# Peptides against a protein of PDB entry 7UQJ: the designs that were tried, part 19

Target 1, 160 residues: chain A of PDB entry 7UQJ
Amino acid sequence: PELYQNFNITPPRGVLFHGPPGTGKTLMARALAASCSSDERKITFFMRKGADILSKWVGEAERQLRLLFEEAKKHQPSIIFFDEIDGLAPVRSSKQEQIHASIVSTLLALMDGMDNRGQVIVIGATNRPDAVDPALRRPGRFDREFYFPLPDVKARFKIL

## One batch from the design tools (peptide; made by RFdiffusion4, then SolubleMPNN)

Design b1_p9_3_s3 (from b1_p9_3, 7 letters changed)
Fold by OpenDDE base, seed 4:
Structure b1_p9_3_s3 (fold): chain B 160 residues (1-160), chain C 160 residues (1-160), chain D 160 residues (1-160), chain A 9 residues (1-9)
Amino acid sequence: as target 1 above (160 residues)
Amino acid sequence: as target 1 above (160 residues)
Amino acid sequence: as target 1 above (160 residues)
Amino acid sequence: IEVDVEVEY
């Protein structure tokens, strides 16, 4: 929050972490949640897996998203981390069109409805950014993208 | 490899990374793969998701595991990383018993069949070590366990 | 690189990763290096430890920095990661003033001399951002800062 | 055993 205020940059409502699986997207999101909390300012970290929201809450996924955003807003400063967001917001071209489209539209509306004064950051992690609905990748939503690479093989981690 | 040779420690056939989701298990596994590879010695990193092996390869999961271990052995030094290994090797007590039991038994046999001279390390990552079949956690299999804690929320990541 | 071009944002010459030790700064830097590498576009990752540059290259540290930046420019797109940059660029107030001051001045000049069109990103990691010379934290140098949280201390790594 | 994993780079 503070950094974006200092640069007159509208804090991104959402940040997309993308890159090959196991490149640290989820760790980074947690690390972010951790980092933004001080002793005085605890950040609430909400983690959801995109596929789990769809599979566990059939017919209630939209409500669960709304509740998640409401809870995040209530407990601000907050981070909402969607792991495997491509599972939550698939490209609208998939034949199970209606349910996915409504969930995506709800997520879009929730992201658009975030007051930029709200200390809620949404992080989406995906291995397949191209599988995420392009509407989510527009300004005011996941308008920042961080690619998480395969660590280059030359890096000696001595795990003692 | 070198570390275990120096300490007269039998290189673990498997290492279990466990801890809450997004604590860096997968990243650490990749970092290990990267670390053990030098310019002269490229480590081949094989990543599989436990749930994906079950879901994508219905009836062929055992064959896919065998092929994975064969390929890893062929391309040694290698790391086989199972993300969400609890999805691959659930505790034998779950009612979908037979298919899971056979896959677990195959994985056990593959881990037991790894000659300690083979430069193949198996890493399993799970959020639920208690959901992993205890047979996998015995000596000669996942005989080393690394807990990956929740990062403390206190740390400020300023994602710019 | 691509992200900063797309947003008409001058790519920062430097990004400071700061936060307590073991918070994944170096891991993230490696993850950034590899993120920016696609199959078509290999990013060259140069890692140096600040203390190592001082200790290993007594009297040649400036030359090594120049060579590092030249090599990074030659192999662009590139990431130069300075681990423990506080060891390389201590605050000028420390009594071993002259050698550190010249190395810092060299690093400043190298960062200032980077053409913004160069696809070279400099990442500095430190546990002590206040120990880094403030001159490095100015616009056009490490003008972006990412705090890396302590993972929650409840992280019992039980290495069994 | 709390093992401080010092990641030495």
Scores: peptide ipSAE 0.000, ipTM 0.318, DockQ to the pose 0.077
Fold by OpenDDE base, seed 5:
Structure b1_p9_3_s3 (fold): chain B 160 residues (1-160), chain C 160 residues (1-160), chain D 160 residues (1-160), chain A 9 residues (1-9)
Amino acid sequence: as target 1 above (160 residues)
Amino acid sequence: as target 1 above (160 residues)
Amino acid sequence: as target 1 above (160 residues)
Amino acid sequence: IEVDVEVEY
């Protein structure tokens, strides 16, 4: 919120941080949450891992997502960070389709239900942007994408 | 290497970064690789995700681990970073035991085969230190552990 | 603190992170603050931007620096992070010299007054290490420097 | 910039 207010930019509803593992996606999200908070305006940072939502909340994942978004709205300005969002919302493939489809549909509905006037930003991080359901990447959801490149493996970082 | 040289500390063979997701483990590893490089001494940073080694290299994971350690030794001073190392070397649970046991045994042998005189540091990152095979946490392997806490919820980071 | 305790290294009074913009200096400082905290030992992270200290606190910058160091000492183990420290402590150039000289002298005195037994670490970040007053880079102040290289320029980050 | 990061679990 404050970052976007200070930059005079409309805060996206959702931002997708994508790029190879260890490119600082999760840390950037935390650093953004930190940088956007002030003594006068505290930002609440909510973090979930996509795989943990599927594994820990078997049968309650939808309810836990709803609670997360409701809590984020209560504690606005807030950031919801989904690490490994590809683990939560994989592109629709056959065998585990129904449970994943329900969780994806819930996340889609929650993102669509966020009024643009709310000071809630959703950040998704993935190592595989093409493994994220394209429905999440549509306008009004994760409509902004930031690539976190590998520092080139052959880049001998010349720390001068 | 340079961090440990500059601190006059014997570089551990392996360092385990553990803590909740998004606590900056992978970024710390990259920034350590960055900070330890100089114009005169470039550090080579090798990164692998534990789950990617299991999924992409079915049948070649052991060979790819050996190649990774050989390349790291050729490009010393070097850092090998295993993100989500709990995905590579889970605590031995029943159904996929044999393939995982072989990959873990290879990683153990590679870490044991690293002469302390080598300028190769291995960093493992995990959100679940108790899900990492205890054999990896023994002296001469990941013998140093660094906790990456969640910034405490009540930690007013007073960035005045 | 915990990083340094776990490494059995005397924490430096100050660490200078330098390197081109966007190399993850601020991100590393936040990740260090995160990594050095534990469930049992919370680290307090204080962040300031050098330009903000000059611009927001005209006439109170010295007092705000003193308060920052006193708060950091009260909340030890703690990290004070100065982002863009070159904006706070530019190499002494003519026209704005007196006010800058007073702020620099206060920062020097505060860093000199930190007993090595205190669990307070100061991290400065700059894109221009040569623009930081050499007095800050002396032993007992920012006595350790970590370069953050540009990822080699030829990595056209194809943000797809 | 005081960052109270309330991490709700």
Scores: peptide ipSAE 0.015, ipTM 0.343, DockQ to the pose 0.099; fails the geometry check
Fold by OpenDDE base, seed 3:
Structure b1_p9_3_s3 (fold): chain B 160 residues (1-160), chain C 160 residues (1-160), chain D 160 residues (1-160), chain A 9 residues (1-9)
Amino acid sequence: as target 1 above (160 residues)
Amino acid sequence: as target 1 above (160 residues)
Amino acid sequence: as target 1 above (160 residues)
Amino acid sequence: IEVDVEVEY
């Protein structure tokens, strides 16, 4: 947020971090939160896992998403980090996955309902960007994508 | 150290981690320290920031560097991690930066004075490898360089 | 593997990396794999996600685990990294979760069946060690636990 | 693996 303000950049509503596992997506999200946190302005960092929202909140996942966004808005400037967002918002499969469709719909509505002036950034991380519902990747949602390549294994071997 | 010995690799006296901020340089240094620490052989991890050594230790930076290397030698196997080493060891600029020149000279002497058999590794991290005095990048000092690519700079600037 | 052999440490059958998300568990596992890989002896790094094994391999999760361990044994020295192992091996909940109980049983059997001399290390990562079946945390399995503290937000702010 | 990383600050 402050970083975006300082750069006169309109904060993206959503950023998709995608790339192989262990490429530092979560680390980067936290590093961004840290870099945007000053001693005067602490960024509140909310972390959720896509799969945990589904498994822990059987029937309440939508409510928990709403509460998460409300809490993030209350604690501005804030970052909501969804690790494994593909677990939360899978590509709309067959008619039988009504639960996933509803959760995705709720997340879409929450992201669309974010005021452009809100100091809330949503970061989604996935190893499978193609497994994320394309509706989440549209303008005003996760409209910025960031590929986390594997740090070249050769480069790691050069450290050793 | 032992990792390098075990690989029949002459332990580098120094490794330069370079690349944009938040690419995981410090995390990797910690990860290396952790990976080299066993229950029987704990690696002592010393962390210093280049700018902090200058700002906190006005007139004592050289002494603090000596003490740091002595302490690292006493607690072998050890890692000295200099975050933002460019803040400590800038490229020799104008005639007026006598303080920086002296600190760089001290660091050079300390790295050259390390026994090749010493289980001390020095890791420097910088966002600006070209801002590090080339004398530090010579054989027997920070002679191994590891580039931490931004996961695509374009994508990071799109996130910022 | 080689790291442990070279340190005269009996390679743990399993190491549990636990701690908050984005603390670098996966990155550490990859760093360990890299640190144990020489030009002559490349460690094969197998990565699986707990939730992906369940979701992608409906009814085949047990077979995929067996194949994974066989492949890891074939490619010694190797590391099997289970990211989010709590998603694969949840604490045994109610009598109704036969699938999870079977997968846990298979993983237990595979870990117990590993030769102590095998150059295979299993690393499990979780944000919730208490959500991992305690049977996996017993001697001869994930008997070593490594806490990944959040790099203290202060330490991260000192890293940026 | 208790990595006592004594982070001396």
Scores: peptide ipSAE 0.000, ipTM 0.226, DockQ to the pose 0.077

Design b1_p9_3_s3 (from b1_p9_3, 7 letters changed)
Fold by OpenDDE base, seed 2:
Formats: C-alpha cells, sequence, structure tokens
Structure b1_p9_3_s3 (fold): chain B 160 residues (1-160), chain C 160 residues (1-160), chain D 160 residues (1-160), chain A 9 residues (1-9)
C-alpha cells in the first residue's frame, strides 16, 4: 500500500513476477513483504503455489482461494504471493480446461472485487508469462509485470 | 530513485549487499532492477565484478569505471551492480595497495559526483563487508547495508 | 568435484535441497554452480523442472532424461539441477502411478550409472522431501540432504 | 520492521 500511495500511483491490485526459474521471484516477493512492513505496519504475507492449490484441494480450490483473499483482507496490510501462477491459471485454451476455467474465473473475480483502497497486494510469479491467462494480465489485475532476467551466465561464473 | 523518493528517504547513492556466498545478493540486485522497472520506465542494469575489473583492465580500470558511470548516467534510470566489490575496493591497508588505492579513490569520487537527483543506484555485493574500504561505507556512498544471511549454516555444512 | 575432492569425501552423486518455497534452493544451486566454476574450470549448469519434464515431454520424458545426463556427461564438469524433483519422482505409491514409475526408474538408473569419477553433480530441489521416492534418497543417489529453512524473520528485517 | 510473516501452509 504505502509504496504505491507514496508514488501517487493507483496501487496495482496485482504484480506479475516473471522470468527464468531461479531468478529469485519468490525471494523478492518475501523481501518486498519484509521491505514494505514498517515497525508500525506489519504486513501479513500469504504464500500459495499454483500447482499445489490444484493438486491438494481438487474441488475446493475455489473455496480455498476465497478463504485466502478473505484472510488477506482481514489481516491488512497483506501480500498474497502466488508462486507458479501459470499452474493455477493456465491459458483457457489448454485442454485440461474445465476445472482450471472455474478457478481462473474465481481468481479474476476476487481480484476485481478488491477495493482500490484495500491494502492487499497480489503478486503472481511465473516462469512462463505467456502461459498465464491473458484475462489475469488486464488492468486492475496483474497489470504490472516485472521481468526477472537470468543473471547473465557470464556474470555468475565469476562469483567463484 | 523513485522507490526512495516516494518513501521521503534520501535515495542512498549506494547499497551494500553483504553475506555469505550464494545468499542471492546478485540475484536480489537483478530482481530489484527488474522490480523497479515499470512498463514506462525501463531500468538499465549494469553488472561488473570487482576482480574482473582489476584483472581485465589493468591500467584502464579507472577509465572503465568512469565510462561505466557515464553510461549508467546516459541510460537513466539505471543500476550499477558491483559484484565482489571487496575485490575492487579492498581496505586501503591490504598489501596490494597502490593500484587499488587509485581505483578506490575513483569509485569514491564517482559516487560522490552523483547528483542526489540522479537515477543511478549503485549496489555493491560482497561476502566480506570488513574487506571493503570504510570510505565506501560512509554516508552518501554505500550508506545502506543489507545482510543476506545464510539460510541457516547447518544446511550448508552438509553440502560438504 | 574439487569441492569434494579437497574434502577427501566421495562426491555425492546427488544432493537434495529441501525446505519451504522461496528459501533459495534454486538460487543456491545456481550459486553453487557458479561457485565451483573456477576461471580454469567452467561448470556447465543444466536446469530442469520436474513438472515441466512430465508435462512437456509426455512419452519422451525418459529419453529426455537420458539425453540430459549424456549432455551433462559430455560437458563435464556439470551440474544437473532438478527443481521440484517431487514432481518428477513422486513416491511410487501415488495414484498417477505408471508413467511416473518408468521415469523414476530411469532417473535411478541414470544416477546409478554415473561413475564415481564423473564430474556430474545432480541437485534435486523439493519443498516436500517426503514426496520424493525413497529410492532416490539411497546412498549413491540423493544421499545428502540440505534443509533450507525459512530465512529467520529476524534476518529479513535487516534488508530494510 | 517486524514482519510477522505468517506463512500459512
Amino acid sequence: as target 1 above (160 residues)
Amino acid sequence: as target 1 above (160 residues)
Amino acid sequence: as target 1 above (160 residues)
Amino acid sequence: IEVDVEVEY
């Protein structure tokens, strides 16, 4: 919240972290959650992994997403980090279609239902931004994208 | 810059990332560069390694540092990441003295010569903060230090 | 290789990185790959994700694993990093059984077929070590396990 | 800055 309030920018409801694996997307999300909490304003950090929500909670994934957003709203200011969001919300045209479509729709509705004044930031992380449903990348959802490049191979070789 | 301007904090001219190797210092620097780039404001990320600047450019290291800062200034907003800055700027008392002293002095002058309004962030990463010249750790230089802890030491000892 | 040779320890054929998501397992694997590459000995780093190998290469996953190990052997010294290895080699008793069992058996055979003198290190990363087939955790395979704890809350506070 | 990161699994 404060990060964006101080920017005179409408707080993006969602931020998409994308880039090759091991570029520290999850680490950055945790660091940002740490960084945005002042001594006076503790930020509650929620982490869910896309594939785990689908596999552990078959048939309850929609309910679990609703509960997650309710809990994040209850514990404002908060960050919801979806690791591997491409696993939770694949492009609607991929043939494992029906179960994913309802979950995607629920996530869209939950993001759209966040009041602009809410202190809930949603961070999605993916290695494949093109595999994330384009509906999630619209304004008011994951409208900001941050590319996490591979640390250039040449630069890593020299750390030792 | 904007991150710090929006926090009503004087933008640090330099941030020192320190901690054991493989704690993600370089990764975090890249992730910060990515995270501070909005669609409208692409951040140019420059990465140099301390030992490489000394080894590859013997006698030209000072010129290469000047050129790097000029190029970073030209491509604002930008981040200059010095990996292994302890290799570039060892403590003045370490016996490889004379060649390092001029390069250290040049880096100090370049950091001091950055206008407070410049959109160039300098990130130094080191595994040995005590090996970095104390002159670099003064206000207006690397005045902010971020410790990257080992994910607990007990986990690393088993790699051996 | 040299890290272990210098310790008079038989190089583990496999190392299992386990711990909560975002503990830097992938980051550490990459940092280790960087760390073991001296200027004289460049280490080739191969990264594959468990779920992606199963989803992208249905019916060819075994062949792709063989090719990966052959390529890693050709480009020695090398590191093969399996991110989310629990997705590649789930416990044999998990109901998506038959397709996984052949891939697991292939991975076991490939790890067993690595000569002790080979400069190929296999790093598996998982958030769920208990979901990894126990056969992979036997001596000569992933016989070393590294727990990546959540960086203690106190340690993250210093990043701001 | 105390971040109570309640990681609910």
Scores: peptide ipSAE 0.000, ipTM 0.207, DockQ to the pose 0.038; fails the geometry check

Design b1_p9_3_s4 (from b1_p9_3, 7 letters changed)
Fold by OpenDDE base, seed 1:
Structure b1_p9_3_s4 (fold): chain B 160 residues (1-160), chain C 160 residues (1-160), chain D 160 residues (1-160), chain A 9 residues (1-9)
Amino acid sequence: as target 1 above (160 residues)
Amino acid sequence: as target 1 above (160 residues)
Amino acid sequence: as target 1 above (160 residues)
Amino acid sequence: IKVDVELEY
């Protein structure tokens, strides 16, 4: 939040967290949701998995995405977190590629349709940024990308 | 690893990180690996996914698990991190249940076969601790359990 | 960044991460730095330790703090991360209390002197929030605080 | 435990 104000940067509609597995992408997204919640303003955090969008919502994925964005808008300020958004990548079957194309198209339309004044932020997390549809990475969508590097080998993390 | 030696604590053979998705389980495991690496002692971090063990190593999963434990022993001090270890859970087919039983049996045997004096720590992460085979949670295996709570909704992370 | 604009919250100059050792404070600060770097705008991340400020910069700590803030301003957008900021806390000697008072006074002045339009964020991390000078926790300084809870006490026994 | 992560960007 503050960095964008300080940087005079138009807030992105979407933020892509990418980096190797277990670099804290999902934790960061949750921490963001938790941190912006004041006692006066609770931020609503919605979480979906890319693989769950394809597998659990077979034949209704587009509708469930629309409902998710509507619910996020109704409960704003809100964060929509897509974990493993690369899990929307086409499976090797032509039928799954068609389903993927429809779901991605719906997500694109929902992101494009977000009012810039709306209090809905979309965070995508992936371990495979190259497996995310390039259309999602265009301006007005996931227009900001955040690399979660491996904690460098020099990083003496004393976690305990 | 080094912390256990430094504290004169018998290192557990296995550690199960459990908690809701995106609570930092995988990150904590990586950060542990980084933190125990001194300039004198680099800890080798091995990562595997439960679902990848079943899907990518079809017909060789047991052998690949053995090789992983041998490699970890060769490169000790080391951490073996199994992300989504609940992904070893049997799929609804009897054939997949048999494959699961063999893989889990191999993992049990490998964990039971670890020398307590070895500098190999196994970390399992799951979002579904109840979907992990109870045999993996017995003494001498994943005998310690870590709940990663949701960061409390009060935790104002000003991160964006 | 965006959430603060959307919430009409004045960006803080400083953010205090507090919580038990190994709760991911330092990692979160780094992930923040990584997460605000776009291909077009790299965020510069500066790290200092509270204990190092006292011990390594004996007699020049104030000057090194000034140089750090100047360098961060020169390389903005930037994050200054003070790990173990409670390490600035006076040791039981009157001489160290005087040194601490000067260093803390310098840090207060530097934080107070930050232009709210500047692209410099200060993050302090501590395991002992009560050992941090209350003056640092006042509005315009570390005016926002983030508790990193222990992963539940059950979660501490598996990392060790 | 002190987590000294050096991120070289």
Scores: peptide ipSAE 0.000, ipTM 0.333, DockQ to the pose 0.166; fails the geometry check
Fold by OpenDDE base, seed 5:
Structure b1_p9_3_s4 (fold): chain B 160 residues (1-160), chain C 160 residues (1-160), chain D 160 residues (1-160), chain A 9 residues (1-9)
Amino acid sequence: as target 1 above (160 residues)
Amino acid sequence: as target 1 above (160 residues)
Amino acid sequence: as target 1 above (160 residues)
Amino acid sequence: IKVDVELEY
């Protein structure tokens, strides 16, 4: 929020951080939350892992998503960070389709229900952007994408 | 390696980074690899995700683990980082036991086969330390544990 | 602190993280703070930007530095992170010399006044290690340096 | 490890 306000940028509703594992997506989201928080304006950072939402909240995942977005709105300016969002909203494949489809539909509705005037930013992180439901990547949802490349791990870091 | 050498610390064979999602475990591992690499001594950083080893290498996961440790030994000083190691070596639960048991046994053997004289450090990251096979947490394996707490995000970032 | 305690390392008084912008210095410092905290031992993380100390605290910067170190000592084990420390402690150049010299002298005195038995670690981050006053890089201050190389940026981010 | 990171700025 403050980063976007200070830059005169309309905060995107959702930002997708994508790139190989351990490229710092989760840490960038936390660092953004930390950098955007001031003495005058405290940013509340909510974090969930996609796989944890599915596994821990069997049958309550939709309710927990609603509560998360309500709590984020209550504590605005806020950031909701979904780590491994591909675990929450996989591209629709047949055998687990119905439960995943309902959670994805709930997340889509929650993203769409965020008024642009709310100081709530949603950050999704994934190692597999193509494994994220394309419906989440449409305008008004995760409409901005930032690639986190692998630091070329063969790079002999020359500390001069 | 260099961090441990510069600190006169016998590098642990394995270090477990545990803590809630997005606490910077993967980034810490990468930044440790980066910080320990100099112009004179380049650390090679190998990264694997536990779930990727299971899913991409069905039937070859054991061979790929062996190759990873051999390549790390060849490129010493090196760091092997297993992100979401609980996905590779879950606590033995009944339904997927045999394949997981074989991968875990291979990882245990590879950890045990690391000579203390080798400049190879293994870092495992997990959000669920209790979901990691206790055999991996024994002396000579992941014998050092570092918790990565959630920054208590109710932290009012007062940027004064 | 716990990282150093668990490693039987005498915590350095100060660690300088240096390297090009965006190499994860700030991120590593936060991840270190997170990794060194346990359920039993909470690390307090203090963050300041060098330029903010100069710009926001004109005439009070010295007092604010003293308060920061006192608060860090009170909340030990603690980490003080100075982001862009080259903005706080530039190499002595003529036109802004006196005010900068006083802030640098205060920081030097605070670094020197830290007893080695105190569980307070100071991390400085800079993109320009040669722009940091050499007096800060002496033994007993920022006596350990970690370079954060550019990931070999030949990765053309094709923002599709 | 609860880091109550009170980021007091």
Scores: peptide ipSAE 0.009, ipTM 0.351, DockQ to the pose 0.065; fails the geometry check
Fold by OpenDDE base, seed 3:
Structure b1_p9_3_s4 (fold): chain B 160 residues (1-160), chain C 160 residues (1-160), chain D 160 residues (1-160), chain A 9 residues (1-9)
Amino acid sequence: as target 1 above (160 residues)
Amino acid sequence: as target 1 above (160 residues)
Amino acid sequence: as target 1 above (160 residues)
Amino acid sequence: IKVDVELEY
């Protein structure tokens, strides 16, 4: 938020980090939160996992999303990080996902309802951008995408 | 690019990330790309692997490097990330590498040809900085180096 | 340092990165160092591990901390990263840790002695923030905290 | 993940 304001730049409402697993998308979202926080403006970092929202908040997922965005707004400047967002917001056309359709619709409405003056940034991380509903990838939502390619297999084995 | 411009700082033309494998060099290059991107100025991130350039573009590697730099210039502000750059730009003195000498010469010429006003940053990542041609490590090329040492063994085992 | 100055923001004297092991706290500290470095102002990055300070510098740990802060001040703008800071600065109330109490007191004094105009940032990383002395978490020390939650088990297995 | 970053200039 402050980083973008001090650069006279409109903060992105939503940023999609996409790429193969283990490419550090989650690590990046945390980097951004840490780098943008100052003594005067502490950024509050909210992290949720898409599959955990669906599994832990069965029947309350929509309410928990609303509460998350309200809490983020109350504690702005803030970052909401959704890890594995493809687990939360699958493509609407998948016949098995009527339960997910309402959650996706709630997330769309919450992202659309973010005031331009609000210092809330939403970061989604996915290993499958094509499994994320294209409606989330439109302007005013996750309107920026950053690709996180695989480190070569040799680089992965060097983290072990 | 924008981060450096808004700070009234000349963006480095080339940055070398070096250190043991799995120390997050590739992850860092992506971090920088993500942190420097704003709503008004989306940074385009180009990633290539040194060994992949040599293996996939046999006979066209020089042309593909030129096209990459032209595309990066067209989409500036941009970051070109070369993972495993020691695979692309080995030390010229190795007798086995006449084929690599022309590719290295092309990369040198492309880095030297970057206008100071251009918002293109080149990041090279290597596990072996001593295997990278010293000509690439001169002022106006990879003129900054960042060492990424091994995480302590105890910290590595906590990622497992 | 420069990032915070150019934003007209007081750089945090100390930032605590906390969360489960393998969540990329160390990788983040390096990301911040790299992102805040410019052509005109190269950030010097100092890294130490809390347990290594105690194990390698038995009887000299306090002197080595002083030398580290002096060197960081000499090479400012700089970042001091303490990995596993709970190993260096355990909670004072643990009866076994009289040897650690003097080291913690030295670290407290060094953090308190940092001039507000100094471009030295201290980053502590821990897997157990509750094992870190609360005195280090007060204003003027590690006065900012960033939580690094576990990537879900599925995301961990994708790094293997 | 201990990462000593010596920034050599």
Scores: peptide ipSAE 0.011, ipTM 0.202, DockQ to the pose 0.136; fails the geometry check

Design b1_p9_3_s4 (from b1_p9_3, 7 letters changed)
Fold by OpenDDE base, seed 4:
Structure b1_p9_3_s4 (fold): chain B 160 residues (1-160), chain C 160 residues (1-160), chain D 160 residues (1-160), chain A 9 residues (1-9)
Amino acid sequence: as target 1 above (160 residues)
Amino acid sequence: as target 1 above (160 residues)
Amino acid sequence: as target 1 above (160 residues)
Amino acid sequence: IKVDVELEY
């Protein structure tokens, strides 16, 4: 929250958390959701896993994405967190590729359709930023990318 | 590693981190791995996802688990972290159930086969502890369970 | 970072992360640092421990704080993270009290001397917010406070 | 999200 205001940077519609697995991306997204809500201004946090969007909602994934964004908009300020957003990228099977491409296209359209005045932030987390469709990484979508490095081993010794 | 020795507590063979998604289970496991490594005593951290064990290693998942435990033992002190260990539990299809049951049985055998003198800790993380086979949760396996609650929404509001 | 812009909240000069030990304060600070860095705009993250400032830099702690803020300003956008900032508060010895008071006064002056246009955020983390000098918690300093709750005590006792 | 990880080293 604070840093984008500090930098006079237009708040992205989408934020990509990327970095090695277990660098705290999901936790950060949750912490961000938590931190944005005050006692008076509860931020509604919506979490979805990329793989779950594909696997649980076969044929309805697009509708579920639309509903998610509608609900997030209805309950704004909101954060939509996509954990493992790289899981929305097509797995190499041709028939799955079309379904995945359609879901990604729906997500693109939903991100593009967010009024910049909307208090809805989309956070994607991935361990594989290169597996995220470059179209999602364009301005107005996940236009902010945040690398979660492995905390350097030396710095990790201080967390225990 | 050090903690269990310090408290004269027999180090569990396995630790189950459970709680809602994004409660920091994976991050905790990494922090534990980091903290247990000194400059002199680097703990080797092995991470696998339950779903990846099933999906990437079709027909070899058992072998890959064996190799993982062998490598962890070779590089001890080590932590083997299974993220989404509930993903090793059978998904609803009967043919998949047998494969999953076999992989889980291999994991059980590997955990049982760890000599208590080994400096190998297994950490499983799940959002669904009830979806983890009860056999994995028995003494000598994941005999320590750690609930990661959703940090109360009120307290989360302060981080953003 | 992002939320302060989204909410039209003036970015604080300082953010206090407080809550029981191991609540992810340090990790959050690192993740914030990571999240604020894009490929184009690397945020420089400076980390110091309160206790280290006192113990390692006896007689130079004030100078090291000045240098830290100068370097952070030089490499802005930057985050200065003070882990265990309560460790800058005097430990009970009278002669140490004067040294600690001087170090805290230097930190106050450095925070006050930050031009609001500077892209430097100071994050303090403490397990003991009441041990943090109230002067540090005043507007223009650590004017934002963020409580990291214990995940339920039942869960903590198991990780220790 | 306080992840109070008292990681006792």
Scores: peptide ipSAE 0.000, ipTM 0.283, DockQ to the pose 0.064; fails the geometry check

